# Peptides against a protein of PDB entry 6J54, part 99

Target 1, 223 residues: chain A of PDB entry 6J54
Amino acid sequence: NENLFASFIAPTMMGLPIVTLIIMFPSLLFPTPKRLINNRTISIQQWLIQLTSKQMMAIHNQKGQTWSLMLMSLIMFIGSTNILGLLPHSFTPTTQLSMNLGMAIPLWSATVFTGFRYKTKTSLAHFLPQGTPALLIPMLVIIETISLFIQPVALAVRLTANITAGHLLIHLIGGATLALLNINTMTAFITFTILILLTILEFAVALIQAYVFTLLVSLYLHD
Target 2, 42 residues: chain B of PDB entry 6J54
Amino acid sequence: QFQFTGIKKYFNSYTLTGRMNCVLATYGGIALLVLYFKLRSK

## One batch from the design tools (peptide; made by RFdiffusion4, then SolubleMPNN)

Design b2_p11_3_s1 (from b2_p11_3, 6 letters changed)
Fold by OpenDDE base, seed 4:
Structure b2_p11_3_s1 (fold): chain B 223 residues (1-223), chain C 42 residues (1-42), chain A 11 residues (1-11)
Amino acid sequence: as target 1 above (223 residues)
Amino acid sequence: as target 2 above (42 residues)
Amino acid sequence: DAIAQALLLLK
């Protein structure tokens, strides 16, 4: 069904990619604090950022704390884009695997390189789990090496798949609800109820995926 | 504390240094194998 | 790694 995937096509106007503007739009929702005591909305935002920052950065040392700005901006960006994507007729950039790979690969590479730079011994040791039988060491080292390179792909695919699948499901159930309105109103009401519940779930998923993506990046940094 | 003696002191799956050495040995072995096959095919 | 694997299982 062509119209099923039409919502995932990168929007263009007059041949110009509007995607750039869509990606930049969430930045307008998070203005910089200008006062000691800001309005309630900004105060809540700053409070949430502070709480999440404390939670996520608690596992990091002082050098890891330097990543706080990057990780907080990442979670805010992904979270905001995912939530905005649930608005009617909105395009979600995070449904594009290319975008998520564009975020995952550099961040993953940075964490891996940082690990090898500052904690070379520990990073190399992570390729072999503790307590591995001697005969399994070569095989397991290879597997762990492969697993390392799968990490950026897993980050991108997880985010892309979860958001895309949610949008597709909302579209399908929504379409089914409309189709059933004239066929069976009772069934249409049931499907509509499911659609509402699914939408609520997708709001949660949108935030969870943003959190998981950021958390895994931070965890890779910590190793 | 695990006290290892001999070769097990340097190559073990319990200590940090031992694990590191095992990883390096594995990579070294793979590199040597690749080099061997490359030179053999040449 | 174990923590990472556990978190990978989380959706």
Scores: peptide ipSAE 0.087, ipTM 0.838, DockQ to the pose 0.029
Fold by OpenDDE base, seed 5:
Structure b2_p11_3_s1 (fold): chain B 223 residues (1-223), chain C 42 residues (1-42), chain A 11 residues (1-11)
Amino acid sequence: as target 1 above (223 residues)
Amino acid sequence: as target 2 above (42 residues)
Amino acid sequence: DAIAQALLLLK
């Protein structure tokens, strides 16, 4: 089973890590516009970014809208890396838990600290839901505090687990189709059809996970 | 708007200030319990 | 928090 996890090993060339180049590659797919009327591809990209930005920042006030650039860059980064990671035998940086924790913890801490700095009363009140019976207050406050500290871990693990599981399934079914080609062509065709349907699903999952990751960061900021 | 009197004015689960005070009271209670057990072990 | 919990259940 070592062949299944070989795609998750960080690639190196002559002892130098290529991971940095792989992480930077998606940035080349989104060039900055220079003209008032750009090419069709750039216009579509800018239109999609504008639509997603309006949808994501609709929850936030003017102070929260200052985070729009960071949140949109995060969606574009995670989304593009996840889509490119669906290529067979390609390395996906978002499959690494360390990378996702490296993104989740600073963003989560920034949202929590900004909440305590500008909305101290509201942030402290979030540890106790409105209308809670008096007897359940101490226990519920403890549970809510534990829930707060689990948020960055859950955010990172969710992204990592969904992308990793999808990648493993594509490789397993892909390997099964190749093995069945010489044994039974009919069953190989069925498994190949499942592989196609799974890849389409994983494209959707890749975009959804990028959206959910940024949305949760946005929700933690708004609280 | 809810109008509370007495201790319920400061410690309630409906108002923003009341919820904040309840959270601070719970944290203070936990801190005092931890301090008590720490001093008892010494 | 309620929306976050709902999204967690849709995982």
Scores: peptide ipSAE 0.125, ipTM 0.822, DockQ to the pose 0.029
Fold by OpenDDE base, seed 3:
Structure b2_p11_3_s1 (fold): chain B 223 residues (1-223), chain C 42 residues (1-42), chain A 11 residues (1-11)
Amino acid sequence: as target 1 above (223 residues)
Amino acid sequence: as target 2 above (42 residues)
Amino acid sequence: DAIAQALLLLK
């Protein structure tokens, strides 16, 4: 049924893609503070950003902390888009694997190349765990190399799969609830309860996936 | 502290330098094998 | 590396 996946089609108006506007919209939700004492909403946002930045950058040295702006912007972008995507009849760009790959591959590449540039010996040594028996070294190095190249794929797929699966599940259970309203009211009530609980969970998942995505990028940078 | 002598000094799985050398040696060996098969096919 | 892989277990 095309109707099941209709919400994942890139929206267009008069042949022009409005996806660009959708992607840019979250930026309007985070205005820059202008006052010493800001609004409650802005104050809470700044507080959250400060807390997350402290936690995220605690593992990095001074050079690594230069990535703070990028990482914080990334988590804010992914988090906001994921949350907005839970609105009814909304399009979530992060459900598109192409977008997530477009974010994951460059960021992963940047972290890997940065590691090789400044910590060449350590980065190369990471392909061989300490204490490996001599006979297993060649095979293990190959495995670790493959593991490295799987990282960007896993990063993108994890985000895409979690968000997409959540949207599909909400749609399916919601549709089932509506269909059961005239068939069995009690069962419809049960499915509706599940839908509510699932929706709450998806809000949490939306934030967690943003955090995990950013955290993993940060950890790759830390090497 | 680990003290190695001979070839183990340069190729070991405990020291940072040793691990690096092992990785490089592995990649070098693979590259040579690929090169060998590529040249052999011609 | 190890920390990253451990966190990969999260969903």
Scores: peptide ipSAE 0.065, ipTM 0.835, DockQ to the pose 0.030
Fold by OpenDDE base, seed 2:
Structure b2_p11_3_s1 (fold): chain B 223 residues (1-223), chain C 42 residues (1-42), chain A 11 residues (1-11)
Amino acid sequence: as target 1 above (223 residues)
Amino acid sequence: as target 2 above (42 residues)
Amino acid sequence: DAIAQALLLLK
């Protein structure tokens, strides 16, 4: 079991943490354009960012669209780190719950605070769904309050669990494939096929989780 | 859509203001209860 | 909230 979780340990070199460098590395993959007409790769990247930005911010008003830069940077960061984490022997920072909580809690707090600051009436009313029977109002308000505080935890755990589980599965199936190569080549081929399919799925999951994380933060902002 | 009179005008689960008031009343009630038990424990 | 719930269900 220790071997299975070894990839999730924060890497260090000579006792110095290199996690900071790993976290900063994705930033190098997204250079800022300096031309009106950029290279094809950069143009595609910008096009994707614009599309995702339009989709994410379509729900928000003009005031909420001020958060576009932060939300887009968040999705790009999480997405890039998740994709890079699928490389062999790569450390994925988003597998660390501490980091995800470090992102979720401040963003959630900011969205909640912004909601209470500018939409106090609506935000307070959100604790009580419409049409609630009068007798259930106090209990439902309490439940909704608890639900609110669970949101950042659920947000962080969702991302952490999905990415971590995917990595574990890839490692397990990969290890099984290697072990079966000398035992039964046919079974090893089957497990290898599953590994390939799983890897493709994990690429999709990596992007989806980044999108969902950012989208939920955005939705909390919208209230 | 809804014509509320009296207390229902201010405390209802349909209007925005009514829901807000209900939430505030609930929190206020809980706060008072907590305060009561805190003072009672002394 | 409905969208959030739907996304939670899609997990």
Scores: peptide ipSAE 0.080, ipTM 0.835, DockQ to the pose 0.027; fails the geometry check

Design b2_p11_3_s2 (from b2_p11_3, 7 letters changed)
Fold by OpenDDE base, seed 3:
Structure b2_p11_3_s2 (fold): chain B 223 residues (1-223), chain C 42 residues (1-42), chain A 11 residues (1-11)
Amino acid sequence: as target 1 above (223 residues)
Amino acid sequence: as target 2 above (42 residues)
Amino acid sequence: LLIALAQLLLE
């Protein structure tokens, strides 16, 4: 039904796209620190960023650690947008495949090109796993090449599918609970409980998908 | 350490340089095939 | 390795 996907339509007001404002809104939630000792909220945010940065950049050398700022900004952006999207009657830009492709393709290409620029021999060698029988080399190289080009697609689709599926489930179960209120109150209560559990799960999924997206970008950089 | 002689020294699946050369050879072969079909259709 | 990881993460 078209009504099922109505929540995924880009919102406009008086012919003006407010989606731009929605995308920019999460940036207001993370102000830059101005003092050595900041407020509790800013301190917690910085602490979380430091923890995630240490985990993600542990696999990278000094040259790879230059990407820390971009990767941290990416995880913060995706994570914040995903969580805000779970608010009632909200629009999540990350449900749009165009947006996720717009992030995935440039970041993936940057990691691949960076790998070829600084680690040309190693990057080329990754197309052939070590110890491959000689007869399987041409076929395996082709498969690995195809695998490389599937990476940005898989990255974008994973994020889009997980967030979209979560929103659809919440909408469907929520609609079912409302419909069952007048039919069977006991069943409606059960479905409502499932809805609550599902919303909690979607909060976790929102953060996990942000982390996975950023982690995979970082991993592609490491090669 | 792997000891390879002859063509296996340059084209092997164990050494870094050998793997790189195998990949380049594969791409070169594909490029030649594409070129062949392109020239044949003319 | 990356393929296996990607497949695992998609589930």
Scores: peptide ipSAE 0.119, ipTM 0.802, DockQ to the pose 0.030
Fold by OpenDDE base, seed 1:
Structure b2_p11_3_s2 (fold): chain B 223 residues (1-223), chain C 42 residues (1-42), chain A 11 residues (1-11)
Amino acid sequence: as target 1 above (223 residues)
Amino acid sequence: as target 2 above (42 residues)
Amino acid sequence: LLIALAQLLLE
């Protein structure tokens, strides 16, 4: 069991947590442009950011557009860390539940709090679905309140579980492939093909999980 | 276009105000129950 | 090359 989870241990050097440097590293991949017409790579990056920004913020009015910077920074951070985590011998901070909770809980609380602040009537009404029979109202309100408090946990666990499961699966299939090279080369080739397909899937999952996380936060803000 | 009269005007699951009032009433009821049991234990 | 890449990825 220890060998399986060895890749998920937070790395330290000389007793100092280098995890902080790992978390800060993705910020170097997104430099701020200085010219009106930048390099081709930077221009493509900005174009992608603008495209995703317009897509995510399309559901919000002018007041909700103020959260665009926060949501875009979040998706860029989670997406970049997840993709970088697919590199060999790399540590992904997003595999740690503590980190994801540290992001999810404050953002969730902020969205819920802003909802109650500016849209008090609508936010309170969300605890009761429209058209509910009168006899079921008390029970359904309780269930809806519990559902609200499960949201931050669901956000954190979803991200953590998907990334962690992907890493574990790649590690296990890869290890099995290497072990089978000395036993049956044909079977090893099949398992290696599966590994390639799985790695491609994990690249997609890395981006999708970042998108889903930010999208759900955005939806909670919109109520 | 719902026309409610009496208590249903204030407590309904179709209007925004009615839903809000139902939520507040349920929270108030739960708070009263908790308060009752707390006072009973003393 | 693919086998070498697999080994590098899993080490």
Scores: peptide ipSAE 0.022, ipTM 0.728, DockQ to the pose 0.015; fails the geometry check
Fold by OpenDDE base, seed 4:
Structure b2_p11_3_s2 (fold): chain B 223 residues (1-223), chain C 42 residues (1-42), chain A 11 residues (1-11)
Amino acid sequence: as target 1 above (223 residues)
Amino acid sequence: as target 2 above (42 residues)
Amino acid sequence: LLIALAQLLLE
């Protein structure tokens, strides 16, 4: 059982956490464009950022549009780290709940405080859904308040759980494939095929979770 | 547009102001209850 | 809230 979770241990080198360098590594994959017409890779990146920005920020007013840079950087960071985590023998920082909480709590707090600052009436009104029967109002307000505080936790846990579970499955199926190579070659081939399909799925999950994380932050900002 | 009169004007689940007031009233009620129990324990 | 709940249920 210890071997199953060995890949999730934060890497250290001589007592120094190299995880910091791992977290910073994705930034090297997104260089700042210096030309009007950049390389194909940079152009594709800019195009994708533009598309995602238009889609995510369409729900926001001018004040919300100021968050575009932060939200786009967030999705790029989470997406890149998740994809890089699928490389062989790689460590995915987003599998660490502490890291995801470190991202979720400040962003959530910022969105909530921004809402209360600029849209106080609307933000307070959001604790009570429209059309609620009068007798259910006190209980529902309490539930909505609790729901608000669950948001940062859910934001972090969702990302952590999805990525961690995916990695765990890859390890389990991979280990099973290796174990079955000398026992039953046919079964090993089947498990290997499943592993490949699972890996492809995890690539999709990696991107989806990055998008969902960013989208929810954006949604909380929009209230 | 909903036309509310009396107390329903200020406390309703349909208007923005009404919803806000309901939320504030709920929080106020909870605060008063907590205060009551705190003072009662003394 | 409904959109948020929908997003929570989808993932």
Scores: peptide ipSAE 0.162, ipTM 0.803, DockQ to the pose 0.029; fails the geometry check
Fold by OpenDDE base, seed 2:
Structure b2_p11_3_s2 (fold): chain B 223 residues (1-223), chain C 42 residues (1-42), chain A 11 residues (1-11)
Amino acid sequence: as target 1 above (223 residues)
Amino acid sequence: as target 2 above (42 residues)
Amino acid sequence: LLIALAQLLLE
């Protein structure tokens, strides 16, 4: 049991936290453009960032587009950390619920407060859906307020659970493959094939979860 | 278009202002209830 | 399944 979750323990070396370096490492993979026409790799990265930014900010007005830099940095950070976490024996900081809460709660609060500041009427009206019977108004408002406070928790848990579950599954199947190498080679081959397919799926999940996390924050901002 | 008169003009679930007022009224009611129970405990 | 779940979460 301890071996299953050993990869989720925050790594330390000589009592010093390596987690900080791991968190900062993805930033090195995205250099700033220095030329009008960069090399192919940087050009592709910039194109992807531009594409995703247009898609995410299409629903926002000019005031909402101010958040573009924050949201794009968030998706790049989460996406890069999730992808790097799929490397063997890699530690993904996004598997830590504390980290995800540390990102979700401030961003959620910022979106909620921004909504109340600039769209007070609309934001308050969201606590009561249109067409609700008069008798259900008090109860529905209470439920909607509770739903609002669940949003940051759901946002953090969703990201953490999906990434953690994926890593755990890869670890389990990988361990099973190694165990079956000496027992049944054919079964080990099947298990290995499943592992490969799962790894490909986890690459997609890593990007999707990063996108969903950022998109939901953006949607909460839009209200 | 919804035409509301009287109290329904200010407290309705269809208009933006009406919904806002309903929410505020609900929060006000809850706050009063909490205040009532807090004062009753004394 | 996870992709489908992700799509569900976007709704």
Scores: peptide ipSAE 0.119, ipTM 0.791, DockQ to the pose 0.027

Design b2_p11_3_s3 (from b2_p11_3, 7 letters changed)
Fold by OpenDDE base, seed 4:
Structure b2_p11_3_s3 (fold): chain B 223 residues (1-223), chain C 42 residues (1-42), chain A 11 residues (1-11)
Amino acid sequence: as target 1 above (223 residues)
Amino acid sequence: as target 2 above (42 residues)
Amino acid sequence: DLIALAQLLLS
C-alpha cells in the first residue's frame, strides 16, 4: 500500500528539503534560561534535564561528565522529535534509518575511541568476558569484536524500528477504524479504543527509546 | 585474589592484564593466519 | 554488571 508508507517520505517543498527545518524545530521548544527564576515550563524542563543528567552521569568519572551536554542534548533531541512525530500529519525524522545511523555511528565511534585512548587496557579486556574457559577465548574474542561493530547498527535500527512500527500501527488501526465506521460501528469503536491505547503506548515508547539510545551511548562510553 | 603462575599469569581470563593479553594474542594469531594465507596465495 | 545491563537492554 503506497499510502501506508507515504508518511515516511521525506517532505519536500518546491524541491527543497523541509527535513532540515523539521529537524531544527525541536530546538525552539527548549529555550535557554534567561532568568534566575524562569517560568514554570522552563523550570520543569530544567528540572527534568537535571534529574536525568544526574542519574545518567552518575556512573561516569570526571572525564565522562564532559559528555553530559552531548548526552542531554541527544536525549532531548530524540525525545522531542519522537513526541512531535506522534502529532497528526507530522513527519518524524527518527523514522529514517539514515538519520539514526548518522547519530549512532559518530557517537559510538567517539565512545569507542575515547575508551581506547584513556582506558586501553580495560577496553581491550572487554573483548573477553571474565571467567571464560580457555578453549573458548579465541572464538569469544571474535564474537565480542563483531558485537562491538553491531552496536551502532543496533542503536540506529532499534530506534528506527520502534518509532516506525508504532507509526505504522497507528496508521493501520486508524485506517481500519475509519473503514469500519460504516460497516460495523461496534467494531469501529473497539478499534478506536485500541488506537487510543496504542497512541498512549507510543508516547511512552517515544520517550523510552530516546532514553535507551542515550543510555546505551553513555554505557558504551563508560565501558 | 587469583594467583597464577607461569604462562597462566600472563594469559588468563580472570585478571585484567591476562584478558588483555589473550585478546592481543587472538588478534595476533588472526593477523598471522591472514598473513600466512596471503603469502601462500602469492 | 554494565555488560549485563547492556545485554538486558539489547534483548
Scores: peptide ipSAE 0.103, ipTM 0.835, DockQ to the pose 0.028
Fold by OpenDDE base, seed 3:
Structure b2_p11_3_s3 (fold): chain B 223 residues (1-223), chain C 42 residues (1-42), chain A 11 residues (1-11)
Amino acid sequence: as target 1 above (223 residues)
Amino acid sequence: as target 2 above (42 residues)
Amino acid sequence: DLIALAQLLLS
């Protein structure tokens, strides 16, 4: 059933991809403050950014805190796109695995390379947990190496899967509710209630996934 | 505060340097094995 | 340690 996945097709108008415009749109929702006392919306945004930045950068030293701008922009981008994606008939770019891999792989690589550059000994030592029996060292080092390379994949897939699954569930339950309206009103009401609860959950998931994605990148940077 | 002597001083799972050396030794061994099989196939 | 943190976040 192509209709089930129609919302995940990259939209085009007259052969021109409008995906670029969709990706750039969230930037308009976060204007730079110009006044001492800003609007309520801007004030709340700044407050949230400050709180999240304090929490995110608390584990980093001064050099690590230089990544604050990138990490905060990342969480705002992913969070905003995920929330906007919950609008009806909207396209969520973060449902595309290619996009998430495109974000995860470079960021992961940057954190790993940064770790090896400034904390070479510590980074290499992380491949071998402390207190490992001598006979298990070679195998465990291999396992830890594999675990390292799985990180970017897991990071991208987690975001993609959670957002995509949520959209699919909303679509399916919504469609079921409409189909049941003329069959059984009571059952349709139950499914509609579930749909509402699920939608609320998906709003939370959208923000949580943005936070988790950014936090994991930050943790990889912390080493 | 671990005191190691001999080979254990350089290759151990408790000290930072020891762990690093173990990792490097493991990668080196794997590289040598790969090289051995590659050269043997020729 | 990072794996443990990741697991806590996913749980």
Scores: peptide ipSAE 0.068, ipTM 0.832, DockQ to the pose 0.027
Fold by OpenDDE base, seed 5:
Structure b2_p11_3_s3 (fold): chain B 223 residues (1-223), chain C 42 residues (1-42), chain A 11 residues (1-11)
Amino acid sequence: as target 1 above (223 residues)
Amino acid sequence: as target 2 above (42 residues)
Amino acid sequence: DLIALAQLLLS
């Protein structure tokens, strides 16, 4: 089963890690516009960024909208890396839990500290839902406190698990298709069809996970 | 808006200030319990 | 909301 996890090993060239180059590569796909009327590709990209920005920042006030640049850069980064990671034999940095924790923990801590700094009363009140019976207050406060500390872990693990599981399934079904080519052509065709449908699903999952990751960070900021 | 009197004015689950005070009271109670067990073991 | 989203993602 070592062949299944070979795609998750950090690539190196001549002993030097090329992971940094892989992480920086998606930035080349989104150049900054220089003209008032840009090319069709740039115009579509800017239009999509504007639409997603308006949708995600609609729940925030003026102070929360200051995080728009960071949140949009985050969703573009995770989305582009996840889509590029679906290429055959490509390395996806978001499959590494360390990377996702490196993004989740600082963003989560920033949202929590920002809440305590500017909205101390509201932030403390979030540990107790409104209308809670008096007898359940101590237990519920403890549960909400534990839930808060689980948020960055769940955020990182969710992204890592979904992307990793998708890659494993593509490799397994792809390997099964190749193995069945000389055994039964009909079953190989069925497995190949499943592989195509799965790859389409993984493209959707890649975008959804990027959106969910950014949305939850935004939601923690709003709370 | 809810109007409370007495202890319920400061400790309630409906107002923002009341919820905050309940959270602080819970944390204070836990801290006192931890302190009690720590002093008892010594 | 988070639990509902998690259930949707795990389904």
Scores: peptide ipSAE 0.102, ipTM 0.819, DockQ to the pose 0.028
Fold by OpenDDE base, seed 2:
Structure b2_p11_3_s3 (fold): chain B 223 residues (1-223), chain C 42 residues (1-42), chain A 11 residues (1-11)
Amino acid sequence: as target 1 above (223 residues)
Amino acid sequence: as target 2 above (42 residues)
Amino acid sequence: DLIALAQLLLS
């Protein structure tokens, strides 16, 4: 089991943490354009960013669209780190719950605070759904309050669990494939096929989780 | 579409203001209960 | 070669 989780240990070099460099590395993959007509790769990248930005911010008004830069940077960061984490011997920072909590809690707090500051009436009303029977109002308000505080935890755990589970599965199936090579080649081929399919799935999951994480933060801001 | 009178006008689960007031009342009640038990424990 | 790739992924 220690071998399985070895990839999730924060990497260090000569006792110095290199996690900071790993976290900053994705930023190098997204250079800012300097010309009107950019290279094809950069154009595609910007096109994707614009599409995702329009989709993410479509639910927000003008004031909410101010968060577009932050939300888009968040999705790009999480998405890029998740995709890079699928590379061999790569450390995925988003597998660390501490980092995900470090992102989720401040963003959640900011959205909640923004809601209470500018839309106090609506934000307070969200603790009580419409049409609630009078007798259930106190209990439901309490439950909704608890639900609110669970949001950042669920947000962080969801991302961490999905990415971590995917990595574990890839390692497990891959290890099984290697072990079966000398035992049963046919079974090894089957497991290897599953590994390939799983890897493709994990690429999709990596992007989806980044999108979901950012989307939920955006939805909390919607109020 | 809803015509509320009296207490229902201010405390209802349909209007935005009513829901807000209900939430505030609930929190206020809980706070008072907590305060009561805190003072009672002394 | 695919096996080698798998080995790299399992590291």
Scores: peptide ipSAE 0.019, ipTM 0.769, DockQ to the pose 0.016

